# Peptides against a protein of PDB entry 3B8E: the designs that were tried, part 157

Target 1, 230 residues: chain A of PDB entry 3B8E
Amino acid sequence: PFLIFIIANIPLPLGTVTILCIDLGTDMVPAISLAYEQAESDIMKRQPRNPKTDKLVNEQLISMAYGQIGMIQALGGFFTYFVILAENGFLPIHLLGLRVNWDDRWINDVEDSYGQQWTYEQRKIVEFTCHTPFFVTIVVVQWADLVICKTRRNSVFQQGMKNKILIFGLFEETALAAFLSYCPGMGVALRMYPLKPTWWFCAFPYSLLIFVYDEVRKLIIRRRPGGWVE

## One batch from the design tools (peptide; made by RFdiffusion4, then SolubleMPNN)

Design b2_p22_7_s3 (from b2_p22_7, 19 letters changed)
Fold by OpenDDE base, seed 2:
Structure b2_p22_7_s3 (fold): chain B 230 residues (1-230), chain A 22 residues (1-22)
Amino acid sequence: as target 1 above (230 residues)
Amino acid sequence: LVKEAEERALKLLKLAQELIEQ
């Protein structure tokens, strides 16, 4: 998120404190749960042929999986960010290069995509309105990603939700998201304004898409073991 | 992997503390 903010000069989609809350609060428990479940699944399926090479390959696979999950989460967050800004009159193309004027408190006539002028205060309200749903979108996408990453080859429907740590992680993330979204003072402390309940559902189509995509991927892997999709 | 995740978490926590203190 921060890299895209710098490169594209767009309004800040996610505050630094919220990024820290994601990295420390929402990513840690899921990462531990996934590490535990992958270790359990790999231990059951592979006799360690060579402990050094198999450990290196597993570490690379896990690192790639975490990197891919983080990228998917960021894409989901940006999707929600662009939807909210578009609903408020700022189309994605118009946001490119807008940061300089957006963050300038002396410019109170920043035009949206429809020629409406926005004061600095109004712009910051919209910006901070994006932070909470961006965070919640990441959590909702993480639900799908965690459920999907549970199995490398098997459908979630076949293996079920047996990992209690993963289930606990999902509840903890949801509780944290609810706390940060609705606790009084979070708008001032974290620049996270209260979230309308409807925004929880904004990520659901994206989570469903990822879920369907991964189930299709797993189906292909089962039909063609050793294919490039693995 | 759990140890590496813990080390990364500790590193992120330290970075977070440094950022909050600035």
Scores: peptide ipSAE 0.009, ipTM 0.275, DockQ to the pose 0.039
Fold by OpenDDE base, seed 1:
Structure b2_p22_7_s3 (fold): chain B 230 residues (1-230), chain A 22 residues (1-22)
Amino acid sequence: as target 1 above (230 residues)
Amino acid sequence: LVKEAEERALKLLKLAQELIEQ
């Protein structure tokens, strides 16, 4: 997110506070939940064929999988960001290069895509209005990520939701997202303005996409053991 | 599959953009 903010010179899609909330708040409990996840029956039965190559391959595959998931998360967040800004009159194309004027507190006549002038304060409200739904989008996508990361090969339908810690992690993320989105004063304290409940659903297509992607990946792994997709 | 997912995500973004532009 921050890299795209710099490269595209767009208004800040995700604030530092929201990033910290993701990294420390939403990712921590899920990571712990995965640490306590029961090892897949197949993982326990797998003898390392070649410890050196298999470790390297596994690390690469893990890194690639996390990288891919992270990209999907970022895409989901940016989708929500662009939708919100577009609903407020700022089309995605118009946002390119707008940051300089957007962040200038002395410019109070920044025009949107429809020629409406926005004061600095109004722009910052809209910017901060994007932070919360971006965060929520990440949380919703992380639901799918957590569920898919529970297993390497087994379908979620096969493994089930037996890990109570995982369920607790999902609840904690959701509760944190709800708290940050709806608690009074979050706009001032965290620059996270209240979120319309409809924005929770904006991420669902991406959550579904990542879920389907991983289920298909796992299906391929099951059908073709030792494939490059593994 | 990753490319396909990225392409699908990109298509969704384009579709969303088109819907917003309407």
Scores: peptide ipSAE 0.000, ipTM 0.204, DockQ to the pose 0.024
Fold by OpenDDE base, seed 3:
Structure b2_p22_7_s3 (fold): chain B 230 residues (1-230), chain A 22 residues (1-22)
Amino acid sequence: as target 1 above (230 residues)
Amino acid sequence: LVKEAEERALKLLKLAQELIEQ
């Protein structure tokens, strides 16, 4: 998010403090939960044919899948960001290069896509209105990510939700998201304005997309062992 | 060669993700 803010010169989609909350709050417990995930029964039964080459291929695919999922997560967050700004009169194309004028407190007549002038204070309100939904979108997408990362080959439906630490991670992420979204003073302290409950559901299509993508991937791996998808 | 390219792409994607998350 921050890189795109710099490169595209768009209004800041996600605050630095919120990014830190993702890194330290939402990602840590899930990462620990995955470390305690029981190895898939199929992985344990397969003797490594060549532990060096087969591990390398495996790490590559996990990393690729993680990278792809991370990109989908970012896209989900940016989608939410662009929707909110569009609802407030700023079309995505108009946001490109707007940061300089957007962040200038002395410019109080920044025009939106419809010719409406926005004061600095009004612009900051809409910017901070984007931060919370962006964060929540990431958390909701992380639910799917965490669930799909439980298994490499088996469907989540086959492996089940036996890892209590993973369930705790999902709860912690959700609780943190709720706290940051609705606790009084978060708008001032973290530049995260209160979130309308409806915005929680805006991320669900992306979570579902990730889930379906991974289940399809795993299905392909099961049907074509040793394929390029492994 | 494809595997090496995939490894390199993965390393780059991971690095990019780490940079985006920072």
Scores: peptide ipSAE 0.000, ipTM 0.231, DockQ to the pose 0.021; fails the geometry check
Fold by OpenDDE base, seed 4:
Structure b2_p22_7_s3 (fold): chain B 230 residues (1-230), chain A 22 residues (1-22)
Amino acid sequence: as target 1 above (230 residues)
Amino acid sequence: LVKEAEERALKLLKLAQELIEQ
């Protein structure tokens, strides 16, 4: 997210505090939960493959999969960001390069895509209105990520959700998202304005995309044991 | 997976520290 903010020079889509909340609140517990995940039944039954070559391949594939999932998460967040700004009159193309003028407190006549002028205060309200939905989008996408990361080869439908810690992580992320979104004073304290309940659904297509992507990946692995995707 | 989780946790902790120090 931050890289795209720098490269595209768009208004800040996600505040530092929200990034911290994602990293500490939404990623830490899941990471711990995965560490305590019971070894997949197929992993336990697999004879030790050549431990050097297969570890390297698995590490690369895991890294690629996590990298791809991370990209989808980022895309989900940015989608939500662009939708909110578009609803407020700022089309995605117009946001490119707008950061400099957007963050300048002395410029009170920044035009939107429709020629409407926005004061600094108005712009900051819109910016902070984006922070919460972006955060929530990431959390909702992370639900799918957590669920898919539970299994390496088996479908979620085959292994089920046995890890109580993972389930707890999902609830914690959701509770944190709800707290940050709806607790009085969070707009002032954390620059996270209250979220319309409808924005929770904005992330669902991306969660589904991640889920489908991983299930397809796992299906390919199951059909082609020892293939490139393993 | 445990090592990867640990590495991720360490990266997150470092990132958190960097963000707190800013």
Scores: peptide ipSAE 0.008, ipTM 0.277, DockQ to the pose 0.038

Design b2_p22_7_s4 (from b2_p22_7, 18 letters changed)
Fold by OpenDDE base, seed 5:
Structure b2_p22_7_s4 (fold): chain B 230 residues (1-230), chain A 22 residues (1-22)
Amino acid sequence: as target 1 above (230 residues)
Amino acid sequence: LVKEAEERAKELLEKAKELIES
């Protein structure tokens, strides 16, 4: 997200506070849940394969999977960002290069795609309105990520949702997202303005995409053990 | 361990909020 912000010179889609909330609030409990589940799965199923080659392959697979999932998460967040700005009159093409004028406090007549002029205060309200749904989008996509990471090779339908730590992580992420999105004063304190509940659903297609992608990947791995996907 | 991690996360979040408010 930050790289696209720099390259495209668009208004800031994700604030520092939201990044910290993702890293510290949403990712930690899931990471612990996954660590426990991986340890339990590795203890139960791995015959001692050659520890050097199998660890290296597994680390590469995990790194690639997390990289791909992270990319889909970012795309979901940016989609939500562009939809919100488009609904407020800023089409995606118009946002390119707009950052300089957008962030200038002395320019109170920044035009949208329809010729409407926006004051600095109005622009910042819209920008901060994007931060919350971007964060929520990441949380909703992380639900799918947590569910798919529960298994390396098995379908989620085969293993089920028995990990209480995973379920707790999902509730904690959701509760944090709801708190940051709807608690009074968060707009002033954290620059996260409340979002309409309907914005939670904008991430669902991306969560489904991640789920389908990972199930297909796992299906390929099960059918062709030792393929390039491993 | 999970409770301790959650408490630590909350502490870090509070510290981060304090740093941002400063």
Scores: peptide ipSAE 0.007, ipTM 0.262, DockQ to the pose 0.065
Fold by OpenDDE base, seed 4:
Structure b2_p22_7_s4 (fold): chain B 230 residues (1-230), chain A 22 residues (1-22)
Amino acid sequence: as target 1 above (230 residues)
Amino acid sequence: LVKEAEERAKELLEKAKELIES
């Protein structure tokens, strides 16, 4: 998220503190849970045909999985960010390069996509309004990502939800999201304004898309062992 | 791998605590 913020020069979609909360609060337990799930998976039950190559493959798979998850999460968060800003009059194209003027407290006439002028205070309210739903979107996307990463080849329907640590991680992420979204003072302390309950659903289509995509991917892998999709 | 992941997680947690306390 931060890299895209720098590259695209868009208004800050997610605060640093919130990023830390994601990295430490929402990613740690899931990462541990995935490590345990991998240990329980057939990958670990398969006697390493070649311990060196299989370790390398596993490390590559883990790195690719985490990298893909991170990219998907970022895309989900940015989707929510762009939706919120678009609802407030800032179309995605207009946000490109806007950061410099957006963050300048002396510019009180930043125009939106419709020619409406926004004061610095108004802009910051909108920015901070994006932080909470961005975070929640990441959490909701993480639910799907964690579920799909449970198995490399098998569908979620085949393996089920046996990993208690994974389930615990999902609850922890949800509880953290609820705490940060609704606890009094979080708007001031973390620059996260209270989230409308409707925004929890903003990520669901995206999570569903990811889930479907991964299930299709897994189906292809099952039908074509050793394919390029593996 | 699990132990390494746990160690990395602990390191991240400690760094996080340091950042929160700073």
Scores: peptide ipSAE 0.007, ipTM 0.229, DockQ to the pose 0.045
Fold by OpenDDE base, seed 1:
Structure b2_p22_7_s4 (fold): chain B 230 residues (1-230), chain A 22 residues (1-22)
Amino acid sequence: as target 1 above (230 residues)
Amino acid sequence: LVKEAEERAKELLEKAKELIES
């Protein structure tokens, strides 16, 4: 997200605080929850065919899978960001290169896509309005990510949600998201303005996409044991 | 461990808040 912010020179889609909240608040408990996930019955039964090559391949495959999921998460966040800004009059194409003027305190006449002038304060409010939904989007997408990551091969439907710690992690990150989104003062304290409850649903397509992606991946793995998708 | 991590996360969030307020 931050790299795209720099490269595209767009208004900041995700503040440093929100990044920290994601990394520390939303990722940590879920990551710990995964550590306590019961080992898949298949993982325990797998003898590495070639310990050296299979380990390397597995690490690469895991890295690729997480990379792909991370990309989908980022896309979900940016989608939410662009939707919010578009609703406020800033079309995606107009945001390109806008950062310089956007962040300039002395420019109070930045025009949106419709010629409306925005003061610095107004722009910052809109920017901060994006931070919360971006964060929430990541959280919602992480729901799917956590659920899918608990198993390597088995479908979520097969493994079930037996890990109470995982469930707790999901509730914790959701509660944190709700707190950051709706607690008074978060706009000032964390630059996270409250969002409409409808924004929680904006991420659901991406969450579903990740879920479907992983289920398809796992299905392929089950059908083709030892395939490159594994 | 989960509780400790949660507490650490909360502390970090609080520190982040303080840094923003400063």
Scores: peptide ipSAE 0.006, ipTM 0.268, DockQ to the pose 0.070
Fold by OpenDDE base, seed 3:
Structure b2_p22_7_s4 (fold): chain B 230 residues (1-230), chain A 22 residues (1-22)
Amino acid sequence: as target 1 above (230 residues)
Amino acid sequence: LVKEAEERAKELLEKAKELIES
């Protein structure tokens, strides 16, 4: 999110402090949970034919899959960001290159896509209004990500939700999201304004997309063992 | 070990929050 902010010169979609909260609060427990996840019986039983080459290929494929999931996750966050800004009069195309004027406190007449002038304070309010929904979108997408990362080959329906640490991680990130979204003072402290409850559901299609994507991927792996999708 | 790691993570998060609020 921050890289896109710099490259595209758009208003900041997610604050740096909020990113730190994701890294420290939402990703830590899930990462631990995955480290303690029992390896699939098939993974443990398969000796690599060529340990060096097969390991390298597998690591590359895993990295690519996680990269794809990460891209979908980012797209979910940006979708929420663009929806909120569009509802406030800023169409996506108008946001490109707007950052310089957006962040200038001396410019109080930045025009939206409809010619409405926005003061610096008004712009910052709408920016901070985007931060919380973006964060929540990331958390909701992470639900699917955590669940799918639990297994390499088996469907989630086959493996089940046996890892109590994973379940705890899901509750932890959800509780953190609720705290950051609704606790008084978070708007000032973290520049995260209160979230309307309806925005929690905005990310659900993306979570479903990731879930379906991974289930299809796993299905392909099961049908074509040793394929490029593995 | 997991509980210990979780507690440490929570402590770090709390310290980070305190630093941000200061």
Scores: peptide ipSAE 0.005, ipTM 0.236, DockQ to the pose 0.078

Design b2_p22_8_s1 (from b2_p22_8, 18 letters changed)
Fold by OpenDDE base, seed 2:
Structure b2_p22_8_s1 (fold): chain B 230 residues (1-230), chain A 22 residues (1-22)
Amino acid sequence: as target 1 above (230 residues)
Amino acid sequence: VKEVEERALKLLKEAERLIEEA
């Protein structure tokens, strides 16, 4: 998120303190929960042919999986960010390079994509309105990602939700998201304004798409073992 | 991953400081 903020010179999509809350609060518990996930029966049956090479391959696969999850979460957050700003008159193309004028408190006539002028205070309200939905979107996308990452080959329907720690982690993330979204003072402390309940559903189509995509991917892997999709 | 996250966090904090100072 921050790299895109710098490179694209767009308004800040998510506050740094909120990013820290994601990294330390929402990502850590699920990551620990995944460590306790029951291994796939096919992975357990494959004796490590070469412990050194298989360990390296597993570490690479784990690092790629975590990197992919983080990328998908960021994409989901940015999707919600662009939707909110577009609904407020700022189309994605117009946001490119706008940061300098956006963050300047002396410029009170920043135009949106429709020629409406926005004061500094109005712009900051819209910016902080994006922070909470961005965070919530990450949590909602993370629900799907954590569930699908339980297995590489097996469907969620085949593996099931046996890991009680993972289930607990999902509820904890949801509770944290609700706390940060609705607790008084979070708008001042974290620059997260209260979230309308309807915005919780903004990420659901995206989470569903990821879920369907991963189930299709896993289905292809099961039908064509050793394919490029692995 | 933790080391990359820690480095990314440090870079983020430094960039925030630079943005606040600018």
Scores: peptide ipSAE 0.000, ipTM 0.265, DockQ to the pose 0.026; fails the geometry check
Fold by OpenDDE base, seed 4:
Structure b2_p22_8_s1 (fold): chain B 230 residues (1-230), chain A 22 residues (1-22)
Amino acid sequence: as target 1 above (230 residues)
Amino acid sequence: VKEVEERALKLLKEAERLIEEA
């Protein structure tokens, strides 16, 4: 997400504190949940083939899968960001290169895509309005990520939701998202303005996409053991 | 996961530095 912010030179989609909350709040519990996850019965039963080559391939695939999931998460967040800004008159194309003028407090006539002029204060309100939905979008997408990470080969339906720590992680992320979104003072303290409940649903297509992607990946792995997707 | 986290944290720190320098 931040790389796209730098490369595209768009207004800040997510505050640093919210990013830290994602990293610390939403990534730690998943990592712990994975550590305590019972190894898939298939992983434990598979005799190590050539342990050197299979480990390298498996690490590359895990890295690639996590990289792809991370890209989908970022896309989900940016989608929500662009939707909110578009609803406020800033089309995605117009946001490109706008950061410099957007962040300049002395420029009070930044035009939107429709020629409406925005003061610095108005722009910052819109920016901060984007922070919470972006964060919530990431959390909702991470629900799918957490659920898919529990298994390497087996589908979610085959393995089931037996990991209590994983379930706890889902609740913790949701509680954190709710707290940051609706607790009084978060707009001032964290630059996260209250979120309309409808925005929680904006991430669901991306969560579903991640889920479907991983299930398809796992299905391919099951059908073609030793394929490039493994 | 740890490697991805470390890379993400490094990217975040670099990003924060770039924002502070900007």
Scores: peptide ipSAE 0.000, ipTM 0.262, DockQ to the pose 0.029
Fold by OpenDDE base, seed 5:
Structure b2_p22_8_s1 (fold): chain B 230 residues (1-230), chain A 22 residues (1-22)
Amino acid sequence: as target 1 above (230 residues)
Amino acid sequence: VKEVEERALKLLKEAERLIEEA
């Protein structure tokens, strides 16, 4: 997100506080859940035929899968960001290069795509309105990530959701997202303005995409053991 | 969950303060 912000010179899609909430609030419990599942899976893992090569391949594959999932998460967040700004009169093309004028306190007449002038305060409200939905989008997409990470080769439908820590992680992330989105004063304290409940659904297509992608990947791995997708 | 949320909020406020002071 931050790299795209710099390259495209668009208004800031995700605040520092929101990033910290993701890193500390949403990633920690999932990481613990995954650590427990890895421990359970490692007990079930057949001894690697070659410990050095099989571990390296497995680590690279996990890293690649997480990288791909992270890109889909970012795309989901940016989609939500662009939709919100478009609803407020700023089309995606108009946002390119707008950051300099957007962040300037002395410019109170920044025009949107329809010629409406926006004051600095109004622009910052819209910007901060994007932070919360971006965060919520990440959380909703992380639901899919947690579910798919439970199984490396098996379908979620085959193994089921028996991990209590994973379920707790899903609730914790959702509760944190709801707290940050709807608690009074978060707009002032954290620059996270309240989210309309409808915006929670904007992330669902991306969550579904991740789920489908991972199920297809797992299906390929099961049908072709030792393929490049592993 | 509420305690975790409160702790998270406190940590975030402290982090924001540190970033602003930096």
Scores: peptide ipSAE 0.000, ipTM 0.258, DockQ to the pose 0.047
Fold by OpenDDE base, seed 3:
Structure b2_p22_8_s1 (fold): chain B 230 residues (1-230), chain A 22 residues (1-22)
Amino acid sequence: as target 1 above (230 residues)
Amino acid sequence: VKEVEERALKLLKEAERLIEEA
């Protein structure tokens, strides 16, 4: 999110402090939960033929899969961001290069896509309105990510939700998202304005997309063991 | 974990400074 903010010169989609809350608050416990996840019965049964080469290939494939999932998460957040700005009169194309004027306190006549002029204060309200749903979108997408990362080959339906630490991680992420979204003062402290409950559902299509993507990936791995998708 | 926490605290302080300067 921050890299795209700099490269595309768009209004800030997610505050730096909020990003840190994601990295430290929402990702840490889930990462620990995955470390304690019971290895798939199939992984433990197969001795690595060549521990050095097979481990390296496997680590690369895992890294690529996580990179792809992370990209889908970012796309989900940006989708929510662009929807909110579009609802407020700023079409995605109009946002490109707008940051310089957007963040300038002395420019109080920034035009939207419809020619409406926005004061600095009005623009910042809209920007901060985007931060909360962007964050919540990431959290909701992470629900699917955490669930799918439990296994490499087995479907979630086959492995089940036995890891109590993972369940705790999901609860913590949800509780943190609710706290940051609805606690008084978060708008001032974290530049996260209160979220309408309806915006929680905006992320569900992306969570479903990640879930379907991973289930299809796992299905391919099961049907073609040793393929490039593993 | 402590190293990650220290790095996180440093990043938070830097973020706070950037917010105060912004």
Scores: peptide ipSAE 0.000, ipTM 0.232, DockQ to the pose 0.037

